# Ledger of designs, part 81: peptides against a protein of PDB entry 7UQJ

Target 1, 160 residues: chain A of PDB entry 7UQJ
Amino acid sequence: PELYQNFNITPPRGVLFHGPPGTGKTLMARALAASCSSDERKITFFMRKGADILSKWVGEAERQLRLLFEEAKKHQPSIIFFDEIDGLAPVRSSKQEQIHASIVSTLLALMDGMDNRGQVIVIGATNRPDAVDPALRRPGRFDREFYFPLPDVKARFKIL

## One batch from the design tools (peptide; made by RFdiffusion4, then SolubleMPNN)

Design b2_p13_4_s3 (from b2_p13_4, 8 letters changed)
Fold by OpenDDE base, seed 1:
Structure b2_p13_4_s3 (fold): chain B 160 residues (1-160), chain C 160 residues (1-160), chain D 160 residues (1-160), chain A 13 residues (1-13)
Amino acid sequence: as target 1 above (160 residues)
Amino acid sequence: as target 1 above (160 residues)
Amino acid sequence: as target 1 above (160 residues)
Amino acid sequence: REYYPPLTVDIPP
């Protein structure tokens, strides 16, 4: 968030980190949060796992998402990091469609409801960007996507 | 990896990476695999997620584990990385106990059946080491445990 | 470290982790140290920052380096991790050249003096591999170099 | 030890 202010760049509301598992997506989100904090200005980092929102908050997932965004707004500047966001908003598969549809709809509404002046950044991480609902990947939501390539494994090999 | 030869250390059959989420456990496993390969000697890296073994291989999980270990043995030197291994081998909780007990029992047998001279390393990653069956944490299995602390966030700030 | 014994790889005396800041070099070194320790065999991890050796040990830096290597040898198996090693061994810049030259010369001698059978690994981390004295990057010293790529930098910029 | 990070982490500077 602070880096955007220095660059006179309007921060995206949502950023999608995608790439193979173990490419450091979560580590980067933590590093960005760390890198935007100073002795003078701390950033509050909220982390949730997509599968945990579904499994732990069955029947209250929408309410818990709302509370998370309210807490993030209260503790600005803040980062909300969704690890495995494809677990929160999977592309429609038959049997769990209704529960996922309500959660996705709530997340869409929460991202759309963020004022551009808010110091809240949402970061989603996934190994499967195509398994994330396309509605989340539209402008004003996760409209910035960042590919985390496999570290060039060849470059590391020469060190053995 | 090369350090162990100089140390006259018998390589563990299994290594448990544990620590907070987003501390780079999976990245480390990939980096270790990469750091063990050379242009002359490639290491084959097998990655599985604990929850995927349970959910995708319902009724075949034991067979798929056996096949994975056979493939790893065929493609030596190799690393088998289990991400979220607590999802594969949760500490005994009542209702899913039977399915988990068979999978855990199979994994135990596969780890016990690895010759100490085999060029197959098993790495498990978890955010909950206490949620991994204690039988997997015994000598000859995941007998080496590695704590991934939260990156000292102060050390990361100077990197911007 | 144990992976090296299985792979019949001679461990380097020194490993250089290089790459942009925030790519997890320090995290990797800690995780490697962690990844080499077990309940039965702990690895002693020594961490120093290059700038701290210069600033805190002015006039005793060479002695402190010798003591560090002696302590590491006493507590084998061990890892010495130099974070920001370019701060310890900058490529010759005019006014601090003499102090740096003595420290670099001492570090070179300490790395050259390590027997190949020693259970001490030296890891250096830098964001500027070209700012590290080329003499440290020669065989028998930091002869193995690990590039930590920025996760696709386009990913960082759009979050700012 | 469940390594659930605190829901809110003040990222120290």
Scores: peptide ipSAE 0.000, ipTM 0.361, DockQ to the pose 0.058; fails the geometry check
Fold by OpenDDE base, seed 4:
Structure b2_p13_4_s3 (fold): chain B 160 residues (1-160), chain C 160 residues (1-160), chain D 160 residues (1-160), chain A 13 residues (1-13)
Amino acid sequence: as target 1 above (160 residues)
Amino acid sequence: as target 1 above (160 residues)
Amino acid sequence: as target 1 above (160 residues)
Amino acid sequence: REYYPPLTVDIPP
């Protein structure tokens, strides 16, 4: 958040956190949510796991996505964090095409339907950015991509 | 590692990281691996996701676990990190009982087969410790459990 | 960064990550750096360890800090991450007063000298916020403090 | 207790 302000970068509607597993994507999203809340202005943090939405809500995933975005809008300012978004919105060429296509289409529509005035930020995390439908990675959706590199070995030394 | 040396605490064979999603379990495991690696003594970090082992290796999950432990032993000192271990070793009463039971049994045997002299540490991460087979949470296996709380929202506030 | 923009929060010049050891402070800083870099706009991430600056550059620590800030300004947008900043900027009342006082004074001057137009963010991480000179924790410096709570005491107990 | 992350973590400020 702060860095984009410093850089006069228009905050994206959607931010894609990508990088190797265990690079702190989920932690970062949670930390971002916490960093932007104040005693006066609480940010509501919604977290979903992509595979969980798909697996728990077979046939209702689209409805659950809609409800999530509505709830996020109701509780704005808010962050919607999709952990493992590649599990929710795999590339269309995957053999489970029809169910995934509907979910992707719904997510696209929900992201496109977020007015720029909405205090709702969507963060998607993936270990496989190439496994996310390219349609989600376009302007007005996840148009900012953030690569979480492996903390260099030297960096990890300094973590503990 | 150093703390165990300082307190004469026998390092666990297995450590269970548990806590809400995005509390830094995977990150901590990676950070531990890096913090224990020096220029002279590199620790090999093996990471697997529980659900990936189950889904990618249907019918070979047991073999893949064996190979993983063998490779970890070959490259000792090493850390085996199972992210989402509840996906690999769900409670036996889950409807997919037979396949899961074999995988759990294999993992139990592999953990029991790690001699205390082996420089192989197993870290399991889960968001649902009660969804992990209690047999894995016994002495000689994941006998140390680490609760990753949500960084208190106030605590996350203090992050950014 | 982005959330501050979304909420019209002026981004701090300096952010203090504080919390117990192994709470992901260093990781978060790296993830923030990565999260603000796009293919079109790379953020340069500078990392230093407080104790390393003091120990490696005895008599040149001030010069090294100046060079670091100059390099960060040259490569803007950039992040300067000081891991273990309490090692660089201990409270003035600590017995190693004179050398530390000069380093602290230099860091204060460098942070104060960052024009609001500079695309340089400073992140300091510490396990001991009370060991950091309070002068660094004032507005225009590390005016945002982020507490990385322990993953529950149980979580740390089980990590090590 | 399944760590159901609250669907909504009010990240208090």
Scores: peptide ipSAE 0.000, ipTM 0.323, DockQ to the pose 0.065; fails the geometry check
Fold by OpenDDE base, seed 3:
Structure b2_p13_4_s3 (fold): chain B 160 residues (1-160), chain C 160 residues (1-160), chain D 160 residues (1-160), chain A 13 residues (1-13)
Amino acid sequence: as target 1 above (160 residues)
Amino acid sequence: as target 1 above (160 residues)
Amino acid sequence: as target 1 above (160 residues)
Amino acid sequence: REYYPPLTVDIPP
């Protein structure tokens, strides 16, 4: 509720940040978390890389996702940020089907199982929204998308 | 051709960005991509982490590299950015020889197989150029190197 | 000695940078390296992700840590930066005890084995200092801690 | 079983 109000968005279960690498998706997710956090109301920020869950947790990825969502629920208001979510949930039609299917299915179930009254926001960041399983982009999941354009050359040279 | 002209460089098959971590190697690669991209001519930017190719694609890394180069060729003008390329192509003399040898050999073959007329630039970023296989640093591969110095403390504190 | 003097700190064997993700821990570690580096005295900067050592080097993590410390000693003055060190050395009391115990034990031994006269600084960065094994936070290891607050929203939007 | 502790970051106020 309040966390979603602070996002000025109807409570999506998930928000997809997409755009070229290092356009500040992770920075924005954290800036949003900071702006929604007050002295009275701290937001717990969980970060996972999609491919880290897949590679680091071979055979336990499903359990780790469940634990992550449980922790986020316990520590609400919270943000779960999946960086490189295309590494976690690649399009099912890619011949890497078998290993990802169970993880994607688990993530879908976890996103579907979030009570809309919960103060948990899921942010997925990807450089390739089209590489994310379309099932994750359906209503009640990552149903809002924010494009992160590349800053202009001048803006970038000021960051260097 | 035009992409390389916009780099103001004779078309190297590869450019090695080296310097301390987060000195803006990735940001520069993207700024270069942005500056070479016009409304009429978009540059496709592919990013892979060297260690992600190795860890995420155990047993398929060679195929994934081939697919990456094929995609880059299909979507030219394009940039293939290998972040942490020392994770993909560590020095062959390191006793991690067996698993990396085939991947490095595949990358060498792919870089050698790039038509000099192709509008594909390969950028490797590393914090340790000396940890990159010397075979990748030969003419026709990563034969140009750019050092990314740490910005002075004052410049960095403006970025914080 | 000089490297530690440039840090304006009594020579800790290790410094823990903790704070929310992307608060500039890595940037600061590098800024410190840059500020301590002169034309006459270059500092070698080694970066490892805790979880990468664990995942990329399954069965060789101990050897890779030893090699890292040996390289850092050979290339002193040097900085070893462990990003996401909580991924390398999680609290021993967590039921993932067995696989990490040897890696943590090796890291402890390596930090203990550093000659205080050596010009090697170890920086660990974590978003969760409490998730780092307390043994790493003892005197002669990561015995200094620096908190990285979130920049205010305005500062962050200038970085975007 | 590689142990990656959850990157839980308390966002300070």
Scores: peptide ipSAE 0.000, ipTM 0.252, DockQ to the pose 0.077; fails the geometry check

Design b2_p13_4_s3 (from b2_p13_4, 8 letters changed)
Fold by OpenDDE base, seed 5:
Structure b2_p13_4_s3 (fold): chain B 160 residues (1-160), chain C 160 residues (1-160), chain D 160 residues (1-160), chain A 13 residues (1-13)
Amino acid sequence: as target 1 above (160 residues)
Amino acid sequence: as target 1 above (160 residues)
Amino acid sequence: as target 1 above (160 residues)
Amino acid sequence: REYYPPLTVDIPP
């Protein structure tokens, strides 16, 4: 939060971290949370995985998302990190597509319903930005995107 | 292990991890320690924070550094990780500069005094490589440097 | 490279990275791959996700695993990284359990069939080590485990 | 089912 406060910029509600697998998207989200936490200002970091939302919360995913956003608001400043947000995307079955569409619709509504004054940032991470529902990538949602390139493998080679 | 075995390279005594905050320097050090540990060969991982050396060990920092290196040697193979090694650098006061100079001098002496036969690796992590005393970055000390780039710095700037 | 050289340790065929989400397991695996690559010795890094093995490779998962291990052997030295290897674990359906059991059995066989002379390391990452089939955690498979603690754990890790 | 080719990231030397 403070990182954004000093910029006089309305913090994005949602930030999409995208890039090849293992480029540190999740690590970055945690490191952002950690770096934005101070002794005076702790940031609560919430983490969910897209596939877990579909699999663990079957039939309650929407409720669990609502509770997550409520808890994040209660513990503001907070970061909600959705790792593998593309994992909300269905495996190609019509019934899973419907469940996914419901979950994504709930996430859209929750992101739209966030008061811009709330110190809640949502970070989505994906290896497949094109597999993220375009509706999530619109203004007021994940309206900022960050590419995580492969760590320039060349730069790490000087470990010789 | 084997991935490194074929390189027939004398292991650096000291490795400097540098790069922007939250690029996983600390995590890398921990995971390197972990990955080097086996059921047959446990690596002892020692962690200190540069600022803690100055603040917690006021007047005993040099002694605590000596004890740390002795313990690391006793528990070889071992890794000493100095997180935020630039935090050994004083905040801009002449008196703290003297204390810092003493601590850094002790660290230099300890790194120089490491027998190359000792299975002790020192990893320093910093967000500010230019704030690390150049004397620490010389051969026989932190003579290997690893840049941890921000995952796409360009994308982070658009959070602006 | 060098960090492991002095360890004179037969590299584990399989390494399990476990710990809370976003503790940089995936980033570490990539960084290990990168750090072990040199201008003279390229390491080929293969990445698969446990959930993708189940979902993308439905009915061909076993074949794709075999091809992956063959390709890794062909491009040795190589690392196979299974992100979210616990995602090979079924969602609680008997039919998916059977498919999972088949895939895990194939992975077991592939890991057991690795010639120790092969420069192929398998890294599995999980947030849920207890959700990884105990058979995968046996000697000759993922026989080495690395805990990735949350970054805020100030505590000395004895990697026991 | 799109064969996502292995992102064989040739970690260049």
Scores: peptide ipSAE 0.000, ipTM 0.242, DockQ to the pose 0.048; fails the geometry check

Design b2_p13_4_s4 (from b2_p13_4, 8 letters changed)
Fold by OpenDDE base, seed 5:
Structure b2_p13_4_s4 (fold): chain B 160 residues (1-160), chain C 160 residues (1-160), chain D 160 residues (1-160), chain A 13 residues (1-13)
Amino acid sequence: as target 1 above (160 residues)
Amino acid sequence: as target 1 above (160 residues)
Amino acid sequence: as target 1 above (160 residues)
Amino acid sequence: MELYPPLTVEIPP
């Protein structure tokens, strides 16, 4: 009986972790993956960076995203973590905007195509939730958002 | 003049990392160990789990703790990290309470027996700082406590 | 006499945090900043991303780097954290390579221009230490490297 | 083209 089944939580298809840099979004995603992983039930954690999708997968980004989602589905239960999902946002060039739009469109389609029965959670992390395409933030996609506040710099000081 | 010299930080004998699960306490301890390790001066990082002290070292837990502190002293500068130090806390059985009390007493003695000149830092991590023996949280032991805040609790609730 | 005083650790001008993604490099840098910060002596933590240097500061990247280092010097003691410093690496375009080379050259000059008496530490984080310009990894720059291993339990032992 | 394998990090429990 899966952790998510016991909560009757329709596992969010997508969760957006947002907050200032170094608030532990990436760490939290990993810790969630670790925390949800048991000896009996390992969660496969897939990690990509938004910027890497644009830079490493030039001309194949869409295919690599498809493969990622297929692999995540094959290795259920799984988490796909997109660190710096705002890094899918183009640098200000019209050609990069088109590439971005295509990649985002592919991601949207992949998130929409996840059957509710799939044990694949997508986590996006960003420092700039406003820079994330609003279409990604709709129900059935990144419909849940977690704000990662700055650890109160002041609160950390009091302990030394 | 070293950044650290200027802090006049009496090195804590013990630091308690506390906060909700997945806030990166364990990772922080490791990365502090890594961060304090240079090519010229490696910090030896010893890691134990509170639960493992009770389960793996049944009847030898006190001896293993002594050996751990001796080894840490031998490999100075060093960090002893007790992950889930609250896992030294028994499950509700009188026999386990006695074993726990003995182990905690040993840990107290080992922390108290660290000469101020020893370059051994003890880090305890817990999700339940209230479950950590108050005697461990006194000066000369875990006298510094770091709270690892949850990334905003409010944001976590919206995913349910 | 502080633990760090006893280490005679000439504070590295630059520290490279490298390791697989989400090994907590960014969180560590922040926690180091917090851990080194006391009520009496606050460390100012500056954070930038390698990719943001290229994308947000188009045509002003060098100026923004200079301002960052000036501000860090003004707010001593301080940490400059470059998350994903490999993101200074160009996307494969000759124009971007030139921009990258200029930015890296500026960063090199800024790191070299830090007086040994400056209480400014530069931390670079990367998942790809091999993708970081070797010139940045020389003495007086990122001359200390910290490997953040994957939390794979078995592999943790071998780094000592 | 070394396809950086998907960092399938099996996070051990």
Scores: peptide ipSAE 0.000, ipTM 0.211, DockQ to the pose 0.051
Fold by OpenDDE base, seed 3:
Structure b2_p13_4_s4 (fold): chain B 160 residues (1-160), chain C 160 residues (1-160), chain D 160 residues (1-160), chain A 13 residues (1-13)
Amino acid sequence: as target 1 above (160 residues)
Amino acid sequence: as target 1 above (160 residues)
Amino acid sequence: as target 1 above (160 residues)
Amino acid sequence: MELYPPLTVEIPP
């Protein structure tokens, strides 16, 4: 965050970590939070799983997202890490469209509402970048993507 | 490296990653190397384990350190990562003093001899920051410290 | 553990994390432990280095392995992480065969003696999967392998 | 015989 300000570089609002399961996306996000902290400036790390926001907070997911972003803004500099963000923001499929569309719309609005000068970084992790709504992958949102390659082709890390 | 130059900030010569074992110190160092690489400017990542330098190169540890720093300087921008640096530079305890004192002195001299304008970053990782010689933790050496806490439920990574 | 039970999948007794050094194997093991923990069910994480078991416990390595597995079983659900497992269970080379063969045999017996219903997962990490005794890589032991690639250059890790 | 205590790190939930 401050590092970005000192560079006159607009901090990315969102970074998408994508790659096969178990490639260290979550780990990297935590590690980034660690590396960006200095003695003078502690970074607050918020972690949520996409599936948890949908399943545990049915009907409150929008509110929980708003609260998360507000808390992250209050505790700047901060990182919001969405693990399994494809669970939160699936590409619109017909039968579940309405609930997912609402959550996606809320997340879009929250990311768009973040000041580029703010010291909040959003990291989304997914095993399937193509399952994430393309609207989230646009500039000003998850506009940077980092692929975490599979080590070996065959290792279907079903880390279920 | 270049990032710090663009900030008109003296790049830290050394960064100490400390925290419980397997909190991601090594992974973070690699991630930082990867993150600081652009398509135009690849960062060379050198990794050594403290215990390996002591045990595998008994009597040559000083030379190996010098060669490491020379290679890192030759392949700028570069990161030297010392994993388990407490194994390389233990706090001077009486009975093993001479060999460790020599290696510490060499590492100190190498870190002090690095031009602050150089594109070489040294990262030391330890599970026990208190086991690292305080001389290495002074300004101009490992002058920045990043704590890697255990992921507590309350993911307030106050990375000091 | 429970996650695997919910899938009607026999939990792997052992998982081998392999790939170049510092690709995040240790960190992934911890992240998995953290991710599998719920508020209701804490996972106990045991970490040992292969080289430490051989070097620090010369003649007691077998006993230390037994104690480790007993403690892990006592504190279920648990993860035993062997970092640098190639240091513990090298492929049988002639000159050091006897001591290594004994330790490997003990580890094999311990892994074979783990009830598949047990909530103990063993993770071995190595930079050299080919240096691990093939007997450890058989079904019922480290029967799942996960390579950890170097982050390829194209990962625009502009984690500024 | 210093039993190196298991580095039992409770990963907090």
Scores: peptide ipSAE 0.000, ipTM 0.308, DockQ to the pose 0.074; fails the geometry check
Fold by OpenDDE base, seed 1:
Parts: sequence; C-alpha cells; structure tokens
Structure b2_p13_4_s4 (fold): chain B 160 residues (1-160), chain C 160 residues (1-160), chain D 160 residues (1-160), chain A 13 residues (1-13)
Amino acid sequence: as target 1 above (160 residues)
Amino acid sequence: as target 1 above (160 residues)
Amino acid sequence: as target 1 above (160 residues)
Amino acid sequence: MELYPPLTVEIPP
C-alpha cells in the first residue's frame, strides 16, 4: 500500500506477480494481505489456483469467478489472489479450448467491472507471464507486473 | 547439506513441507538451497511439480523420477524439491489410479535407495499432508515434516 | 505501494522485518522491490548487511550510511534493505561499543532526515528485534514491524 | 456446488 502513496502512483486494479517457481509470489500476496490488516482494519484474502477453477468447476468456472468477485466486493477491503493464473487465463491463440476463452472473457469483464473506488485488489501469480493472455495485462486489469527474480546466488540467503 | 554438516546433524533423506497454500514452502526450499550455497560450495536445486510428472510424463513418470534422482546424485550436493507432492504420491486407498500406485512405489524405492551418506536432500511440499501416502512419511523417507502456518496477521506486511 | 493508497494508510519511512532465521525476511524485501517495479517504473534496490557495514567499513561506516542514503535518494524510487540490522543498530544499553552508538545515531539522523515525500523506503530485517535499538522503532523510523513467525513447531521443522 | 470456501484468512488482530 504505502509505496504507491509515496510514489504518487494510481493503485492498479490488478497486480501480476511473475517469476521463476518458488520466488515467493504466493507468500508475498499473503504477506501483503497481512500487512494491510490491522487490529482496526482487517483485509479479507481470497485465494484460488487457476488450474483448480478449470478442473474442479468445469462448466461452472465463469459462475465461480463471478461469485468470487461478488464475495470480494462484499468483504472489502479484500484481495483476490490467483495463484498459477496462466492455468486460468491461457493465451487465446491456443486453438483448443473454447472453455478457456470464455473464462478469460469472464475474468476480463470482472476486472473491467471493478469500480476504481472499490477496495478490491486482484493479484495474479504465474511462473509463465508469457502464457497469460495479453488482454489481462492491459491497463485497468493486471496493469502492474512484478518480477520475482531467482534469489541471486550472491545473496546468501542467510535464512540459515 | 552444509547446515547438517555444520550442526553435526545427520541429514534426513526427506523433508515434508506442509501448510496452507502460499505459506512459502517453495520459497523456503529455494532459500535453503541458496543459504547452503557459498562461493566455494554450490548446491544444485532440482524442482518438479507432482501433477506435472503425472500429466506430462504419462507412462514415463517412473523413468523420469529415476533420471531425476540419478541427476541429483551426479550433481550432489543437491536438493530435489517436489512441489505439490500430493499430486505425485496420493493415498494408496484411492482405488482409481494404478498409475499413481506405481509412481508412489517408484518414489518409495528411490527414497529408500538414497545412501544416507549422499548429499541429496529431498523436499516435498504440499497443502494437503493428509493426501500424501503415509508410506512416504515413514523413517528414511519424508521422516521430517514442516508445517508452514499462515503468516500471523500481527505481521502487518506493509509491503504494499 | 497501491494497497496503502486504497486503504488510506500513511506509508512508513521504515519497515522492520523480524522473526527467526529462515522466515523469508530477506526474500520478502527483494520480492517487494521486484513487485514495485514495472516496465514503466523501476525501483532501485540497495542491500546491505548490518555486520558488513561495521566490519568492512570500520571508521567509515557513518560515511557509508550517508552515501547509501544519498544514492537511494538520487535513484528514487528506491528501497534500502538492511539485512541483519541488529548487527548495525544494537541496543544502546550494551555498554561496550561506542562505535555502534555512533552508527546508530547516524542511522537515526538519516531516517529522521528522510522527507516523508521522498520515494525511499527503508526495510530492516533481523532475527533479534529485541537487539535493535528501541530508538529506531519509534514513529518516523521503523514504525512498522513485521513478524515472520517460525512456522509453528507442530510443523515438524525437521530441516534441523 | 459449494463455493470453495474463501480462505477467509481473517487476519486475526
């Protein structure tokens, strides 16, 4: 939150966390939700995996997305975190799955339909940003992208 | 590897990271690999997703596991990280998938076949530790288990 | 950044990441720097270890801190990350080290001298928050603290 | 089909 205020940046509706696997994208999203919560102000954190929405909700995935966004709006301030969003929103040029194209279209519409005054932030995480539909990466959607690099070898992660 | 040497601890064959999604399991595994790496001593980090081994290597999954363990042994000190290991090693009582049972059996054999003197550590990560075959959780396999709790909320990660 | 604007939160000058070793503090700081950078807006990330400033810059540590803050200001938007900040900013009541007291005083002055409108965020990370000078933990300095808990012990941290 | 319950991580106080 604070960084954008200091930087006089208009907060995006959507934030794309991308980078190699295990760079802490999901952890960061949780940490952000925690960080924005106080004793006086709690943030509701919604988490979904992209592939889970497709596999578990075949034929209902669009409805589940709509319900997710409605619940997030109802429980604002809130964060919707899509882990592995490339599994939910594959590039449209992949000829094979009309279902994916429809889900992407629904997600696009939901992102576009977010009131800029709403306290709902959408975070997408992917290991393959190039596999995410470019339409999601446009202004008013995931218009902020965050590269989680591999921890550089020089960075002795003194986790130990 | 180095941690166990420095602490005079016998390195476990396998470590199970479990906890809710986005608790940093994958990140911790990478951080451990980085922390155990120095300019003088690099650790090779192998990462696989459980579901990817099943879906991408249908009929070859067992061979791919064997090759992975051989490569890890060849490039020791090394870490093999299985993300979403419940997708690779489902509970045997799930009647439906003979394929899973064979892959689990191969993984069990590979874990058992690791020389305790080898500098290969296997880390499994799961959101569903109860969905992992109990045979993998026995001594000499994933005999170490780490719960990654949800980051406690008091930690306002005012990162955003 | 954005979450604070939407949530009407005043951004801190300094953020203290604390918690046991291996909780991802350093990783989180890097991920934040990455997460605040876009193709259109890059954040400069400065990293120092507290003990390195003392050990490598004996007699010049104060000057090095001043130079670091000037470089961060010059390259704003920027993040200064102090890893192991307890090594830089020990509790003043520890009788033995006049050198530490002077460095702490310099760091206090630098934190206080940051314009609230400046796009420089300071992140300190420590495994020993009680070893950090309480003067650094006051409003306008590290006035936000983030506990990275150990994953609960029921979570067999059999990494050790 | 029950909504995969929001992991409403009520960030406890």
Scores: peptide ipSAE 0.000, ipTM 0.326, DockQ to the pose 0.080; fails the geometry check

Design b2_p13_4_s4 (from b2_p13_4, 8 letters changed)
Fold by OpenDDE base, seed 4:
Structure b2_p13_4_s4 (fold): chain B 160 residues (1-160), chain C 160 residues (1-160), chain D 160 residues (1-160), chain A 13 residues (1-13)
Amino acid sequence: as target 1 above (160 residues)
Amino acid sequence: as target 1 above (160 residues)
Amino acid sequence: as target 1 above (160 residues)
Amino acid sequence: MELYPPLTVEIPP
C-alpha cells in the first residue's frame, strides 16, 4: 500500500507474479501483505489456488469469487492472492472450457468492478504467464507483471 | 510504492521486518523493491548489514550512513534495506556502546530528516525486534512493523 | 523433491545457495518449498541455522542432526534448509574446531546416507561459500550451487 | 509441507 503512494503511481488493481515454479511468488505475495501492514493499518490477506477454484468450487466458483471480493472490500485494505492462476486457463475439453471461461469472465468482471479508490490489490501468481488469459493481463486488471527468475547457476544478482 | 497509495496512508519512512531467522525478511525487501519497480518507474535498492555498519565502517560509519541516504535521495524512488539492524544495538561494553549510540543517533537523525515527500523507504530487518533501539521504532522512523513468522513445522501453508 | 521430478531431473541431494547477505537465499528456499508443495503433494520444510547447530545444540548437535534427517525422511517429500551453513565452519580455536569438525562429519555422513530415491532435498545457504567445507560441496552432497547475486546498486530492476 | 501457514497475516494493524 504505502510504497505506491510515495511514487505517485496509480496502483495496479492486479499484479501478476510469474516465473518458474519455486521462484518464491507465493512467499513474495505473503511478505508483501505483511510488509504493507502496520501497527496502525492491518492489511487482510486472502489466498486462493487457481486449481481449487476449478476443482473444489465446482458449481459455486463464481459465487465464491464474488464472496471473496466482497470480503476483501469489507476488510480493506486487503490483498487477494491467486496462486497458480494459470489453473483457471481452460484445458482444451469443451465442457471444462465453458466452466473455465465462466470463472475467468467472473474474475474479469470483479477486477473491472473494483473502484479505483478501493484498497484491494489482486496478486496472481503463475508459472505459465502465457497460459493466463490475455484478458486478465490488460490495463485495469493484472496490469503489472513481475518476473521471478530461477536463480540461474550463473545468475549473480550483484546487490552492491 | 503503489500499494500504499491505494490505502491513503502516509507511507512510513521506515518499515521494520522482524521474525525468526530465515523467515524471508531480506528476500521480501528485495521483492518489494522489484515489485515496486515498473518499466516506467525504477526503484533503486540499497542494502547494508547492521553488523557491517558497526564493524567495517569503524570511524566512518556515520559518514557512510549519510552518503547512503544522500544516494538514496538522489536515486529516488528508492529503498534502503538494513539487514540485521539489531546489529546496531549496543553491546554492553562502554566504548562500543558509545560508537553504537553515535551510529544509532545518526540513523535516527537521517530518518527524521527525510522529507515526507521523499520517495525513500527504509526497511530494517531483524531477528530480534526487542534488541532494536526503541527510538528507531517510534513514529516517523520504523513506524511500521511486519512480523515474518517461522513456518511452523506444523504450518503447512495450507494454501487452501 | 517434486520440482525435480516434474522436470525429469534427478534431484540433487543438496543445493548450496550462496551469495552476499540479504540476497534472498532463505526466502528462495522457503519459496521453493512452498512452490513445490501442491494440494496433492505436500512438501515438508525443515529449517536450521548453522550458528544454532553449534551454539544451541552444544553436546547434542550430532543427535539433533540425525533426528532432523530422520524426521525429514519420515515426512518426505521434504526440504531441509540450513541457513548460514558457513556457521558450521570451524572458528580457529582448536576445541571449537573439533566440535565443528564432528558436526560437519555428521552432516556429510547424513547426506551420503540419503538414498537416491529419497524425496529429501537439502538446501544450504551461505554468504561465504568458500568458508563451507569443500567436502560438503562434492557430488552427492551439495552438488548444485546457486549464486544469489546482490542486486547491483544500479540494477534498478527494470521490471519490464 | 505447506511451508508457510496460511498467513492469515493478520497483518498487524
Scores: peptide ipSAE 0.000, ipTM 0.204, DockQ to the pose 0.044; fails the geometry check

